# Peptides against a protein of PDB entry 2XVC: the designs that were tried, part 1

Scores and structures below are computed, not measured.

Target 1, 50 residues: chain A of PDB entry 2XVC
Amino acid sequence: ITERELLDYIVNNGGFLDIEHFSKVYGVEKQEVVKLLEALKNKGLIAVES
Structure headers, positions and changes below count from the first letter of each chain, unless a header shows other numbers.
Peptide ipSAE is a variant of ipSAE made for these designs: the mean of its two directions, with the distance scale d0 fixed at 1.0 Angstrom where the peptide's residues are scored. Compare it only between designs on the same protein; published cut-offs may not carry over.
A fold fails the geometry check if it doesn't show the stated peptide or something in it is severely misdrawn.

## One batch from the design tools (peptide; aimed at target 1 V11 E49)

Design b1_p8_1 (made by RFdiffusion4)
Pose (drawn by RFdiffusion4):
Structure b1_p8_1 (pose): chain A 50 residues (1-50), chain P 8 residues (1-8)
Amino acid sequence: as target 1 above (50 residues)
Amino acid sequence: APVKVTVL
């Protein structure tokens, strides 16, 4: 998936992401979700919590 | 502004 797709998903999910659940449902490797999250974080597009 | 997200 693209960074845009993950960001759209996060916004539509009320700003929440369960990596384990997301990986299971959407078939994206956990490390690929992490990689996409870091890119979003490093572009200043998201503020990660918890 | 950045989107605040909770990640588990």

Design b1_p8_1_s1 (made by RFdiffusion4, then SolubleMPNN; from b1_p8_1, 3 letters changed)
Fold by OpenDDE base, seed 5:
Structure b1_p8_1_s1 (fold): chain B 50 residues (1-50), chain A 8 residues (1-8)
Amino acid sequence: as target 1 above (50 residues)
Amino acid sequence: MPLKVTVK
C-alpha cells in the first residue's frame, strides 16, 4: 500500500483508522501502517489525535 | 480501536 492509498482510506473512513482492522482486511503489517502514518505526519499531511 | 486522524 502507498501513502496516498492510506491517506485516501482515512479520508473515506471519516478520518478514523483502526490499525488492527486495517491490517487484517488489507494484509498490511501493523508496523508498515505505522510507518506510513509517520511518513504522512512528517510531510505535514496529517495529524494523529490521541 | 480507532485512531482519529486529521487530514490537512
Scores: peptide ipSAE 0.738, ipTM 0.921, DockQ to the pose 0.209
OpenDDE base, seeds 1, 2, 3, 4: peptide ipSAE 0.737, 0.736, 0.737, 0.736; ipTM 0.921, 0.921, 0.921, 0.921

Design b1_p8_1_s2 (made by RFdiffusion4, then SolubleMPNN; from b1_p8_1 with A1M L8K)
Fold by OpenDDE base, seed 4:
Structure b1_p8_1_s2 (fold): chain B 50 residues (1-50), chain A 8 residues (1-8)
Amino acid sequence: as target 1 above (50 residues)
Amino acid sequence: MPVKVTVK
């Protein structure tokens, strides 16, 4: 999965992401999902509530 | 639990 694909998923899902669910459905490790989120955040494309 | 992400 690419950063753009993850971003599109988030947009299409109303800004909500269940990382565990996503991991199971798409076969992407949770660590990889988090890595992609961090990349998007560092690029200023998203904000993640913490 | 879902994480809330705001797209800028």
Scores: peptide ipSAE 0.623, ipTM 0.898, DockQ to the pose 0.184
OpenDDE base, seeds 1, 2, 3, 5: peptide ipSAE 0.618, 0.621, 0.623, 0.619; ipTM 0.897, 0.898, 0.898, 0.897

Design b1_p8_1_s3 (made by RFdiffusion4, then SolubleMPNN; from b1_p8_1, 4 letters changed)
Fold by OpenDDE base, seed 3:
Structure b1_p8_1_s3 (fold): chain B 50 residues (1-50), chain A 8 residues (1-8)
Amino acid sequence: as target 1 above (50 residues)
Amino acid sequence: MPLKVKVT
């Protein structure tokens, strides 16, 4: 998965991301999802609320 | 403005 694909998923999911759910459903490592989120955050594309 | 993302 790319940063853009993850961003598009988040948008389409109403701004919500369950990392565990996403990892299980899409077969992406949790660590990879976190890396992509950090990249999106560092680019100012997202603001993460935990 | 950045997209607000709720992460679980």
Scores: peptide ipSAE 0.735, ipTM 0.911, DockQ to the pose 0.953
OpenDDE base, seeds 1, 2, 4, 5: peptide ipSAE 0.735, 0.734, 0.735, 0.734; ipTM 0.912, 0.911, 0.911, 0.911

Design b1_p8_1_s4 (made by RFdiffusion4, then SolubleMPNN; from b1_p8_1, 4 letters changed)
Fold by OpenDDE base, seed 1:
Structure b1_p8_1_s4 (fold): chain B 50 residues (1-50), chain A 8 residues (1-8)
Amino acid sequence: as target 1 above (50 residues)
Amino acid sequence: MPLRVTVK
């Protein structure tokens, strides 16, 4: 999965992301999802609440 | 638990 694909998923999912759920459904390691989120955050594209 | 992600 790419950063863009994850970003699009988040948008299409109403701005919510359940990492555990996403990992199970899409077969992506949880740590990989976190890595992608961190990249998106570092680029100023997203903010993760709490 | 879902995380709330704000897209900028």
Scores: peptide ipSAE 0.750, ipTM 0.923, DockQ to the pose 0.198
OpenDDE base, seeds 2, 3, 4, 5: peptide ipSAE 0.749, 0.749, 0.748, 0.749; ipTM 0.922, 0.923, 0.922, 0.923

Design b1_p8_2_s1 (made by RFdiffusion4, then SolubleMPNN; its pose is not in this set)
Fold by OpenDDE base, seed 3:
Structure b1_p8_2_s1 (fold): chain B 50 residues (1-50), chain A 8 residues (1-8)
Amino acid sequence: as target 1 above (50 residues)
Amino acid sequence: MLKIKVLV
């Protein structure tokens, strides 16, 4: 998965991401999803609320 | 279950 594909998923999912669900459904490692989120955050493309 | 709300 690319940063763009993850961003498009988040947008299409109403700004919501379940990392555990996403990892299971899309076969992407949780640590890879986190790295992509950090990259998107560092680019100012997303704000992460935990 | 790790859930993140993302503001875009």
Scores: peptide ipSAE 0.133, ipTM 0.677, DockQ to the pose 0.407
OpenDDE base, seeds 1, 2, 4, 5: peptide ipSAE 0.082, 0.086, 0.122, 0.088; ipTM 0.636, 0.643, 0.663, 0.647

Design b1_p8_2_s2 (made by RFdiffusion4, then SolubleMPNN; its pose is not in this set)
Fold by OpenDDE base, seed 3:
Structure b1_p8_2_s2 (fold): chain B 50 residues (1-50), chain A 8 residues (1-8)
Amino acid sequence: as target 1 above (50 residues)
Amino acid sequence: MLRIKVLV
C-alpha cells in the first residue's frame, strides 16, 4: 500500500483508522501502516488526534 | 482505533 492509498482509505473511512483491523484486512504489517502514517504526518497531510 | 484529521 502507498501513502496515497492509505490517505484515501482514511478519507473514505471518515477519518478513522483501526491499525489492527486494517493490517488484517489488507495484509499490511502494522509497522508498515505506522510508517506510512508517520510519513503522512511529517508531510503535513494528516494529524493524529486520538 | 485512531482518529485522523486529514489536512488536504
Scores: peptide ipSAE 0.707, ipTM 0.906, DockQ to the pose 0.894
OpenDDE base, seeds 1, 2, 4, 5: peptide ipSAE 0.707, 0.705, 0.704, 0.705; ipTM 0.905, 0.905, 0.905, 0.905

Design b1_p8_2_s3 (made by RFdiffusion4, then SolubleMPNN; its pose is not in this set)
Fold by OpenDDE base, seed 3:
Structure b1_p8_2_s3 (fold): chain B 50 residues (1-50), chain A 8 residues (1-8)
Amino acid sequence: as target 1 above (50 residues)
Amino acid sequence: MLKIKPLV
């Protein structure tokens, strides 16, 4: 998936992301999800709160 | 589970 798709998912999911769940459901490796999150964070598009 | 704050 793209950064934009992940961002849209996060927004649409009320800001919640379960990486394990997301990985299983969408068939994306956990490492890739983390990479995308890091990219989003570095671009100032998200903040990881907890 | 992570809580993410979108900043868009």
Scores: peptide ipSAE 0.668, ipTM 0.902, DockQ to the pose 0.892
OpenDDE base, seeds 1, 2, 4, 5: peptide ipSAE 0.666, 0.662, 0.666, 0.665; ipTM 0.901, 0.899, 0.901, 0.899

Design b1_p8_3 (made by RFdiffusion4)
Pose (drawn by RFdiffusion4):
Structure b1_p8_3 (pose): chain A 50 residues (1-50), chain P 8 residues (1-8)
Amino acid sequence: as target 1 above (50 residues)
Amino acid sequence: SPVKVKVV
């Protein structure tokens, strides 16, 4: 998936992401989700919590 | 502004 798709998903999910659940449902490797999150974080597009 | 997101 693209960074845009993950961001759209996060916004539509009320700003929440369960990596384990996301990986299971959407078939994206956990490390790929993490990689996409870091890119979003480093571009200043998201503020990660918890 | 950045989107605030809870990640678990």

Design b1_p8_3_s1 (made by RFdiffusion4, then SolubleMPNN; from b1_p8_3, 3 letters changed)
Fold by OpenDDE base, seed 4:
Structure b1_p8_3_s1 (fold): chain B 50 residues (1-50), chain A 8 residues (1-8)
Amino acid sequence: as target 1 above (50 residues)
Amino acid sequence: MPVKVTVK
């Protein structure tokens, strides 16, 4: 999965992401999902509530 | 639990 694909998923899902669910459905490790989120955040494309 | 992400 690419950063753009993850971003599109988030947009299409109303800004909500269940990382565990996503991991199971798409076969992407949770660590990889988090890595992609961090990349998007560092690029200023998203904000993640913490 | 879902994480809330705001797209800028």
Scores: peptide ipSAE 0.623, ipTM 0.898, DockQ to the pose 0.184
OpenDDE base, seeds 1, 2, 3, 5: peptide ipSAE 0.618, 0.621, 0.623, 0.619; ipTM 0.897, 0.898, 0.898, 0.897

Design b1_p8_3_s2 (made by RFdiffusion4, then SolubleMPNN; from b1_p8_3, 5 letters changed)
Fold by OpenDDE base, seed 3:
Structure b1_p8_3_s2 (fold): chain B 50 residues (1-50), chain A 8 residues (1-8)
Amino acid sequence: as target 1 above (50 residues)
Amino acid sequence: MPLRVTVR
């Protein structure tokens, strides 16, 4: 999955992301999802509530 | 548990 695909997913999912669920459904490792989120965050495209 | 992600 690309950063753009993940971003689009988040938008389409109402701004929510369950990493565990996403990983299971899309077959993407949790570490890869986190890496993509970090990239999106570093680009200023998203903010993740801690 | 879902993370809240704000798209900018």
Scores: peptide ipSAE 0.751, ipTM 0.922, DockQ to the pose 0.198
OpenDDE base, seeds 1, 2, 4, 5: peptide ipSAE 0.751, 0.750, 0.748, 0.751; ipTM 0.922, 0.922, 0.921, 0.922

Design b1_p8_3_s3 (made by RFdiffusion4, then SolubleMPNN; from b1_p8_3 with S1M V3L)
Fold by OpenDDE base, seed 5:
Structure b1_p8_3_s3 (fold): chain B 50 residues (1-50), chain A 8 residues (1-8)
Amino acid sequence: as target 1 above (50 residues)
Amino acid sequence: MPLKVKVV
C-alpha cells in the first residue's frame, strides 16, 4: 500500500483508522501502517489526534 | 481501537 492509498482510506473512513482492522483487511503489517502514518505526518499531510 | 486522524 502507498501513502496516498492510506490517506485516501483515512479520508473515506471519516478520519478514523483502526490499525488492527486495517492490517487484517489489507494484509499490511501494523509496523508498515505506522511507518506510512509517520511519513504522512512528517509531510504535514495528517495530524494524529489523541 | 480506532485512531482519529486529521487530514490537512
Scores: peptide ipSAE 0.671, ipTM 0.910, DockQ to the pose 0.208
OpenDDE base, seeds 1, 2, 3, 4: peptide ipSAE 0.669, 0.669, 0.671, 0.668; ipTM 0.910, 0.910, 0.910, 0.910

Design b1_p8_3_s4 (made by RFdiffusion4, then SolubleMPNN; from b1_p8_3 with S1M)
Fold by OpenDDE base, seed 3:
Structure b1_p8_3_s4 (fold): chain B 50 residues (1-50), chain A 8 residues (1-8)
Amino acid sequence: as target 1 above (50 residues)
Amino acid sequence: MPVKVKVV
């Protein structure tokens, strides 16, 4: 999955991401999902609420 | 558990 596909998913999901659910559905490792989120955050495209 | 992500 690309950063763009993950971003589009988050947008379409109302700004929520269950990393575990996403990992299971898309067959992407949790670490890869986190890496993509970090990339999106570093680009200023998302803000992850702690 | 869902993570809340604000799209900028």
Scores: peptide ipSAE 0.494, ipTM 0.869, DockQ to the pose 0.209
OpenDDE base, seeds 1, 2, 4, 5: peptide ipSAE 0.491, 0.490, 0.489, 0.492; ipTM 0.868, 0.867, 0.867, 0.868

Design b1_p8_4 (made by RFdiffusion4)
Pose (drawn by RFdiffusion4):
Structure b1_p8_4 (pose): chain A 50 residues (1-50), chain P 8 residues (1-8)
Amino acid sequence: as target 1 above (50 residues)
Amino acid sequence: PLHIKNLT
């Protein structure tokens, strides 16, 4: 998936992401989800919590 | 699980 897609998902999910659940449902490797989240964070597009 | 704020 693209960074845009993950961001859209996060916004639509009320700013929440369960990496384990997401990987299971959408078939994206956990490390790929982490990689996409880091890119979003480094672009200043998201503030990560917890 | 993560809580995330969109800054855009």

Design b1_p8_4_s1 (made by RFdiffusion4, then SolubleMPNN; from b1_p8_4, 4 letters changed)
Fold by OpenDDE base, seed 5:
Structure b1_p8_4_s1 (fold): chain B 50 residues (1-50), chain A 8 residues (1-8)
Amino acid sequence: as target 1 above (50 residues)
Amino acid sequence: MLKIKDLR
């Protein structure tokens, strides 16, 4: 999955992300999802609220 | 469950 696809998913899901659920549905390792989020945060493209 | 802000 690309950073763009992950962002689009999050927006379409009202800004919420369940990493466990996402991992199961899309076949992406949880640690890969976390790495994508960290990259997006470091680029200033997202903020994680909780 | 995480809450994410899109800053694009």
Scores: peptide ipSAE 0.746, ipTM 0.926, DockQ to the pose 0.890
OpenDDE base, seeds 1, 2, 3, 4: peptide ipSAE 0.744, 0.743, 0.744, 0.745; ipTM 0.926, 0.926, 0.926, 0.926

Design b1_p8_4_s2 (made by RFdiffusion4, then SolubleMPNN; from b1_p8_4, 3 letters changed)
Fold by OpenDDE base, seed 5:
Structure b1_p8_4_s2 (fold): chain B 50 residues (1-50), chain A 8 residues (1-8)
Amino acid sequence: as target 1 above (50 residues)
Amino acid sequence: MLKIKDLT
């Protein structure tokens, strides 16, 4: 999965992401999802809220 | 900028 594909997923998923769920469903390692999120965050494309 | 909830 690319940064753009993950961003599109987040948008299409109503602005939320469960890393554990995504990892299991899409077969992407959790650390790879986190890496992509960090890249998106550092580019100012997403803001992670708790 | 898109705001997302981190469910981790």
Scores: peptide ipSAE 0.099, ipTM 0.680, DockQ to the pose 0.180
OpenDDE base, seeds 1, 2, 3, 4: peptide ipSAE 0.092, 0.095, 0.084, 0.095; ipTM 0.679, 0.677, 0.670, 0.680

Design b1_p8_5_s1 (made by RFdiffusion4, then SolubleMPNN; failed a check: a repeat of another design; its pose is not in this set)
Amino acid sequence: MLKIKVLV

Design b1_p8_5_s2 (made by RFdiffusion4, then SolubleMPNN; failed a check: a repeat of another design; its pose is not in this set)
Amino acid sequence: MLRIKVLV

Design b1_p8_6_s1 (made by RFdiffusion4, then SolubleMPNN; failed a check: a repeat of another design; its pose is not in this set)
Amino acid sequence: MLKIKVLV

Design b1_p8_6_s2 (made by RFdiffusion4, then SolubleMPNN; failed a check: a repeat of another design; its pose is not in this set)
Amino acid sequence: MLRIKVLV

Design b1_p8_7 (made by RFdiffusion4)
Pose (drawn by RFdiffusion4):
Structure b1_p8_7 (pose): chain A 50 residues (1-50), chain P 8 residues (1-8)
Amino acid sequence: as target 1 above (50 residues)
Amino acid sequence: SLHIKSLV
């Protein structure tokens, strides 16, 4: 998936992401989700919590 | 699990 898709998903999910659940449902490797989240964080597009 | 704020 693209960074845009993950961001859209996060916004539509009320700003929440369960990496384990996401990986299971959407078939994206956990490390690929993490990689996409870091890119979003480094572009200043998301503030990560918890 | 993460809580995330969109800054856009």

Design b1_p8_7_s1 (made by RFdiffusion4, then SolubleMPNN; from b1_p8_7, 3 letters changed)
Fold by OpenDDE base, seed 3:
Structure b1_p8_7_s1 (fold): chain B 50 residues (1-50), chain A 8 residues (1-8)
Amino acid sequence: as target 1 above (50 residues)
Amino acid sequence: MLKIKPLV
């Protein structure tokens, strides 16, 4: 998936992301999800709160 | 589970 798709998912999911769940459901490796999150964070598009 | 704050 793209950064934009992940961002849209996060927004649409009320800001919640379960990486394990997301990985299983969408068939994306956990490492890739983390990479995308890091990219989003570095671009100032998200903040990881907890 | 992570809580993410979108900043868009």
Scores: peptide ipSAE 0.668, ipTM 0.902, DockQ to the pose 0.901
OpenDDE base, seeds 1, 2, 4, 5: peptide ipSAE 0.666, 0.662, 0.666, 0.665; ipTM 0.901, 0.899, 0.901, 0.899

Design b1_p8_7_s2 (made by RFdiffusion4, then SolubleMPNN; from b1_p8_7, 4 letters changed)
Fold by OpenDDE base, seed 1:
Structure b1_p8_7_s2 (fold): chain B 50 residues (1-50), chain A 8 residues (1-8)
Amino acid sequence: as target 1 above (50 residues)
Amino acid sequence: MYRIKPLV
């Protein structure tokens, strides 16, 4: 999954992300999801509330 | 569950 794909997912899911669930459903390691989120955050594309 | 705000 790319940063853009993850961003699109987040947008389409109303800004909610369950990393555990996402990992299971899409077969992406949790560590990879976190890595992508950090990249998005560093680029100023997202703000993580919790 | 994480709450994420897109800034795009």
Scores: peptide ipSAE 0.662, ipTM 0.901, DockQ to the pose 0.910
OpenDDE base, seeds 2, 3, 4, 5: peptide ipSAE 0.658, 0.661, 0.660, 0.661; ipTM 0.900, 0.901, 0.901, 0.900

Design b1_p8_7_s3 (made by RFdiffusion4, then SolubleMPNN; from b1_p8_7, 4 letters changed)
Fold by OpenDDE base, seed 5:
Structure b1_p8_7_s3 (fold): chain B 50 residues (1-50), chain A 8 residues (1-8)
Amino acid sequence: as target 1 above (50 residues)
Amino acid sequence: MYKIKPLV
C-alpha cells in the first residue's frame, strides 16, 4: 500500500483507523501501517488526534 | 482505533 492509498482510506473512513482491522483486511503489517502514518505526519499531511 | 486529521 502507498502513502496516498492510506491517506485516501483515512479520509474515506472519516479519519478513523483501526490498525488491527486494516492489517487483517489489506494484508499490511501493523508496523508498516505505522511507518506510513509517520511518513504522512512528517510530511504535514496528517495529525494524529487520538 | 485512532482518529486521524487529514491536513490536505
Scores: peptide ipSAE 0.613, ipTM 0.889, DockQ to the pose 0.894
OpenDDE base, seeds 1, 2, 3, 4: peptide ipSAE 0.610, 0.609, 0.611, 0.609; ipTM 0.886, 0.888, 0.889, 0.888

Design b1_p8_7_s4 (made by RFdiffusion4, then SolubleMPNN; from b1_p8_7, 4 letters changed)
Fold by OpenDDE base, seed 5:
Structure b1_p8_7_s4 (fold): chain B 50 residues (1-50), chain A 8 residues (1-8)
Amino acid sequence: as target 1 above (50 residues)
Amino acid sequence: MYKIKALV
């Protein structure tokens, strides 16, 4: 999954992401999701809420 | 559970 795909998912999911759920559904390692999120955060595209 | 908010 790409940063753009993850961002699109978040937007389409009401602006929120459950990492555990996403990992299970899409078969992406949580560590990989976190790396993508860190990139998105560094770009100012997301904020970590919890 | 980790939640992320999209800003864009």
Scores: peptide ipSAE 0.543, ipTM 0.857, DockQ to the pose 0.694
OpenDDE base, seeds 1, 2, 3, 4: peptide ipSAE 0.542, 0.539, 0.538, 0.532; ipTM 0.860, 0.856, 0.859, 0.854

Design b1_p8_8_s1 (made by RFdiffusion4, then SolubleMPNN; failed a check: a repeat of another design; its pose is not in this set)
Amino acid sequence: MLKIKVLV

Design b1_p8_8_s2 (made by RFdiffusion4, then SolubleMPNN; failed a check: a repeat of another design; its pose is not in this set)
Amino acid sequence: MLRIKVLV

Design b1_p8_8_s3 (made by RFdiffusion4, then SolubleMPNN; its pose is not in this set)
Fold by OpenDDE base, seed 3:
Structure b1_p8_8_s3 (fold): chain B 50 residues (1-50), chain A 8 residues (1-8)
Amino acid sequence: as target 1 above (50 residues)
Amino acid sequence: MLKIKVLT
């Protein structure tokens, strides 16, 4: 998936992300999800709150 | 589960 697709997912999911769940459902490796999150964070598009 | 703040 792309950064934009992950961002849209997060938005549509009320700001919640379960990496384990997402990985299983969407067939994306957890490492890739983390990489995408880091990219989004580094671009100032998200902040991880908890 | 993470709580993400979207800053867009």
Scores: peptide ipSAE 0.702, ipTM 0.911, DockQ to the pose 0.893
OpenDDE base, seeds 1, 2, 4, 5: peptide ipSAE 0.700, 0.698, 0.699, 0.698; ipTM 0.910, 0.910, 0.910, 0.910

Design b1_p8_8_s4 (made by RFdiffusion4, then SolubleMPNN; its pose is not in this set)
Fold by OpenDDE base, seed 3:
Structure b1_p8_8_s4 (fold): chain B 50 residues (1-50), chain A 8 residues (1-8)
Amino acid sequence: as target 1 above (50 residues)
Amino acid sequence: MLRIKVLT
């Protein structure tokens, strides 16, 4: 999954992300999801609220 | 579950 795909998912999911669930459903390692989130955050595209 | 604010 790309950063853009993850971003689109978050948007489409109302701004919520369950990393455990996402990992299971999409077959992406949890650490990869976190890496993508960090990239998005560092680019100023997202903020992690909680 | 994380709450993510999309800025773009």
Scores: peptide ipSAE 0.725, ipTM 0.912, DockQ to the pose 0.889
OpenDDE base, seeds 1, 2, 4, 5: peptide ipSAE 0.724, 0.723, 0.724, 0.724; ipTM 0.913, 0.912, 0.913, 0.913

## One batch from the design tools (peptide; aimed at target 1 V48)

Design b1_p9_1 (made by RFdiffusion4)
Pose (drawn by RFdiffusion4):
Structure b1_p9_1 (pose): chain A 50 residues (1-50), chain P 9 residues (1-9)
Amino acid sequence: as target 1 above (50 residues)
Amino acid sequence: EKLHIKVLV
């Protein structure tokens, strides 16, 4: 998936992401989800919590 | 791993 897709998903999910659940449902490797989250964080597009 | 995220856009 693209960064845009993950961001859209996060917004539509009320700003929440369960990486384990997401990986299971959407078939994206956990490390790929983490890689996409880091890119979003580094572009200043998301503030990560918890 | 569960994350709460604030979108800044």

Design b1_p9_1_s1 (made by RFdiffusion4, then SolubleMPNN; from b1_p9_1, 3 letters changed)
Fold by OpenDDE base, seed 5:
Structure b1_p9_1_s1 (fold): chain B 50 residues (1-50), chain A 9 residues (1-9)
Amino acid sequence: as target 1 above (50 residues)
Amino acid sequence: MKLKIKVLT
């Protein structure tokens, strides 16, 4: 999964992300999802609201 | 874990 694909998913899902669900559906390790989110945040592309 | 994320693009 790329950063862009993750961004598109988040937008298409109304800004909500269930890391557990995403991991199961896409076969991506939870730690990899978190790593991608941290990268996106560090680039100023996302903000975690809750 | 369920998160609410704002996309800033």
Scores: peptide ipSAE 0.735, ipTM 0.910, DockQ to the pose 0.901
OpenDDE base, seeds 1, 2, 3, 4: peptide ipSAE 0.734, 0.734, 0.735, 0.733; ipTM 0.909, 0.909, 0.909, 0.909

Design b1_p9_1_s2 (made by RFdiffusion4, then SolubleMPNN; from b1_p9_1 with E1M H4K)
Fold by OpenDDE base, seed 5:
Structure b1_p9_1_s2 (fold): chain B 50 residues (1-50), chain A 9 residues (1-9)
Amino acid sequence: as target 1 above (50 residues)
Amino acid sequence: MKLKIKVLV
């Protein structure tokens, strides 16, 4: 999964991300999803609201 | 874990 694909998923899902669900559906390790989110946040591309 | 994320792009 790329950072862009993750961004597109988040947008298409109304800004909600269930890391557990995403991991199961896409076969991506939870730690990899978290790493991608941290990268996106550090680039100023996302903010975690809750 | 369920998160609410704002996309800033």
Scores: peptide ipSAE 0.732, ipTM 0.907, DockQ to the pose 0.898
OpenDDE base, seeds 1, 2, 3, 4: peptide ipSAE 0.730, 0.731, 0.732, 0.731; ipTM 0.904, 0.906, 0.906, 0.906

Design b1_p9_1_s3 (made by RFdiffusion4, then SolubleMPNN; from b1_p9_1 with E1M H4R)
Fold by OpenDDE base, seed 5:
Structure b1_p9_1_s3 (fold): chain B 50 residues (1-50), chain A 9 residues (1-9)
Amino acid sequence: as target 1 above (50 residues)
Amino acid sequence: MKLRIKVLV
């Protein structure tokens, strides 16, 4: 999964992400999801609110 | 872990 694919998923999911659910459904390691989120945040593309 | 994410794009 790429940063763009994760960003698109977040948008299409109404701005919600369940890391555990996402990992199970898409077969992506939780650590990889977190890494991608950190990259998106550091680029100013997202803000984590909760 | 469930997150609420604001997209800034």
Scores: peptide ipSAE 0.738, ipTM 0.908, DockQ to the pose 0.927
OpenDDE base, seeds 1, 2, 3, 4: peptide ipSAE 0.737, 0.737, 0.737, 0.737; ipTM 0.908, 0.908, 0.908, 0.907

Design b1_p9_2 (made by RFdiffusion4)
Pose (drawn by RFdiffusion4):
Structure b1_p9_2 (pose): chain A 50 residues (1-50), chain P 9 residues (1-9)
Amino acid sequence: as target 1 above (50 residues)
Amino acid sequence: PAPVKVKVV
């Protein structure tokens, strides 16, 4: 998936992401979700919590 | 724009 798709998902999910659940449902490797999150974080597009 | 606040688990 693209960074845009993950961001859209996060916004539509009320700003929440369960990496384990997301990986299971959407078939994206956990490390790939992490990689996409880091790119979003480093572009200043998201503020990560918890 | 401000960053989207996200809870990640």

Design b1_p9_2_s1 (made by RFdiffusion4, then SolubleMPNN; from b1_p9_2 with P1M V4L)
Fold by OpenDDE base, seed 5:
Structure b1_p9_2_s1 (fold): chain B 50 residues (1-50), chain A 9 residues (1-9)
Amino acid sequence: as target 1 above (50 residues)
Amino acid sequence: MAPLKVKVV
């Protein structure tokens, strides 16, 4: 999955992301999801509110 | 389920 695809998913999911669920559904390692989130965060595209 | 809240800028 790409950063853009993850971003679109988050938008379509009302700004919520269940990493465990996402990992299972899309077959992406949890560590990879976290790396993508951090990349998006570093680019100033998202802010994790938790 | 334990969702993360993510704000899109």
Scores: peptide ipSAE 0.604, ipTM 0.868, DockQ to the pose 0.202
OpenDDE base, seeds 1, 2, 3, 4: peptide ipSAE 0.603, 0.603, 0.599, 0.601; ipTM 0.867, 0.867, 0.864, 0.852

Design b1_p9_2_s2 (made by RFdiffusion4, then SolubleMPNN; from b1_p9_2 with P1S K7R)
Fold by OpenDDE base, seed 2:
Structure b1_p9_2_s2 (fold): chain B 50 residues (1-50), chain A 9 residues (1-9)
Amino acid sequence: as target 1 above (50 residues)
Amino acid sequence: SAPVKVRVV
């Protein structure tokens, strides 16, 4: 999955991401999901609120 | 579930 694909998923999911659920459903390692989130955050595209 | 809230800028 790409950064853009993850961003689109988050938007389509109402701004919520369950990392464990996403990992299980899409077969992406949790570490990879976190890496993509950090990239999006560092680019100023998202803010993680908790 | 334990969703993380993400605000898209």
Scores: peptide ipSAE 0.631, ipTM 0.879, DockQ to the pose 0.202
OpenDDE base, seeds 1, 3, 4, 5: peptide ipSAE 0.629, 0.628, 0.630, 0.629; ipTM 0.878, 0.877, 0.878, 0.879

Design b1_p9_2_s3 (made by RFdiffusion4, then SolubleMPNN; from b1_p9_2, 4 letters changed)
Fold by OpenDDE base, seed 5:
Structure b1_p9_2_s3 (fold): chain B 50 residues (1-50), chain A 9 residues (1-9)
Amino acid sequence: as target 1 above (50 residues)
Amino acid sequence: MAPLRVRVV
């Protein structure tokens, strides 16, 4: 999964991301999803609101 | 098990 693919998913999902669900469906480790989110946040591309 | 709210900037 790329950063762009994750961004597109988040947008298509109304800005919600269930990491557990995403991990199960797409076969990506939860740690990898978190790593991608942190990278996106550090780049100023996303803000996690809760 | 609750979804995160993520805003794309």
Scores: peptide ipSAE 0.706, ipTM 0.891, DockQ to the pose 0.203
OpenDDE base, seeds 1, 2, 3, 4: peptide ipSAE 0.705, 0.706, 0.704, 0.705; ipTM 0.891, 0.891, 0.889, 0.891

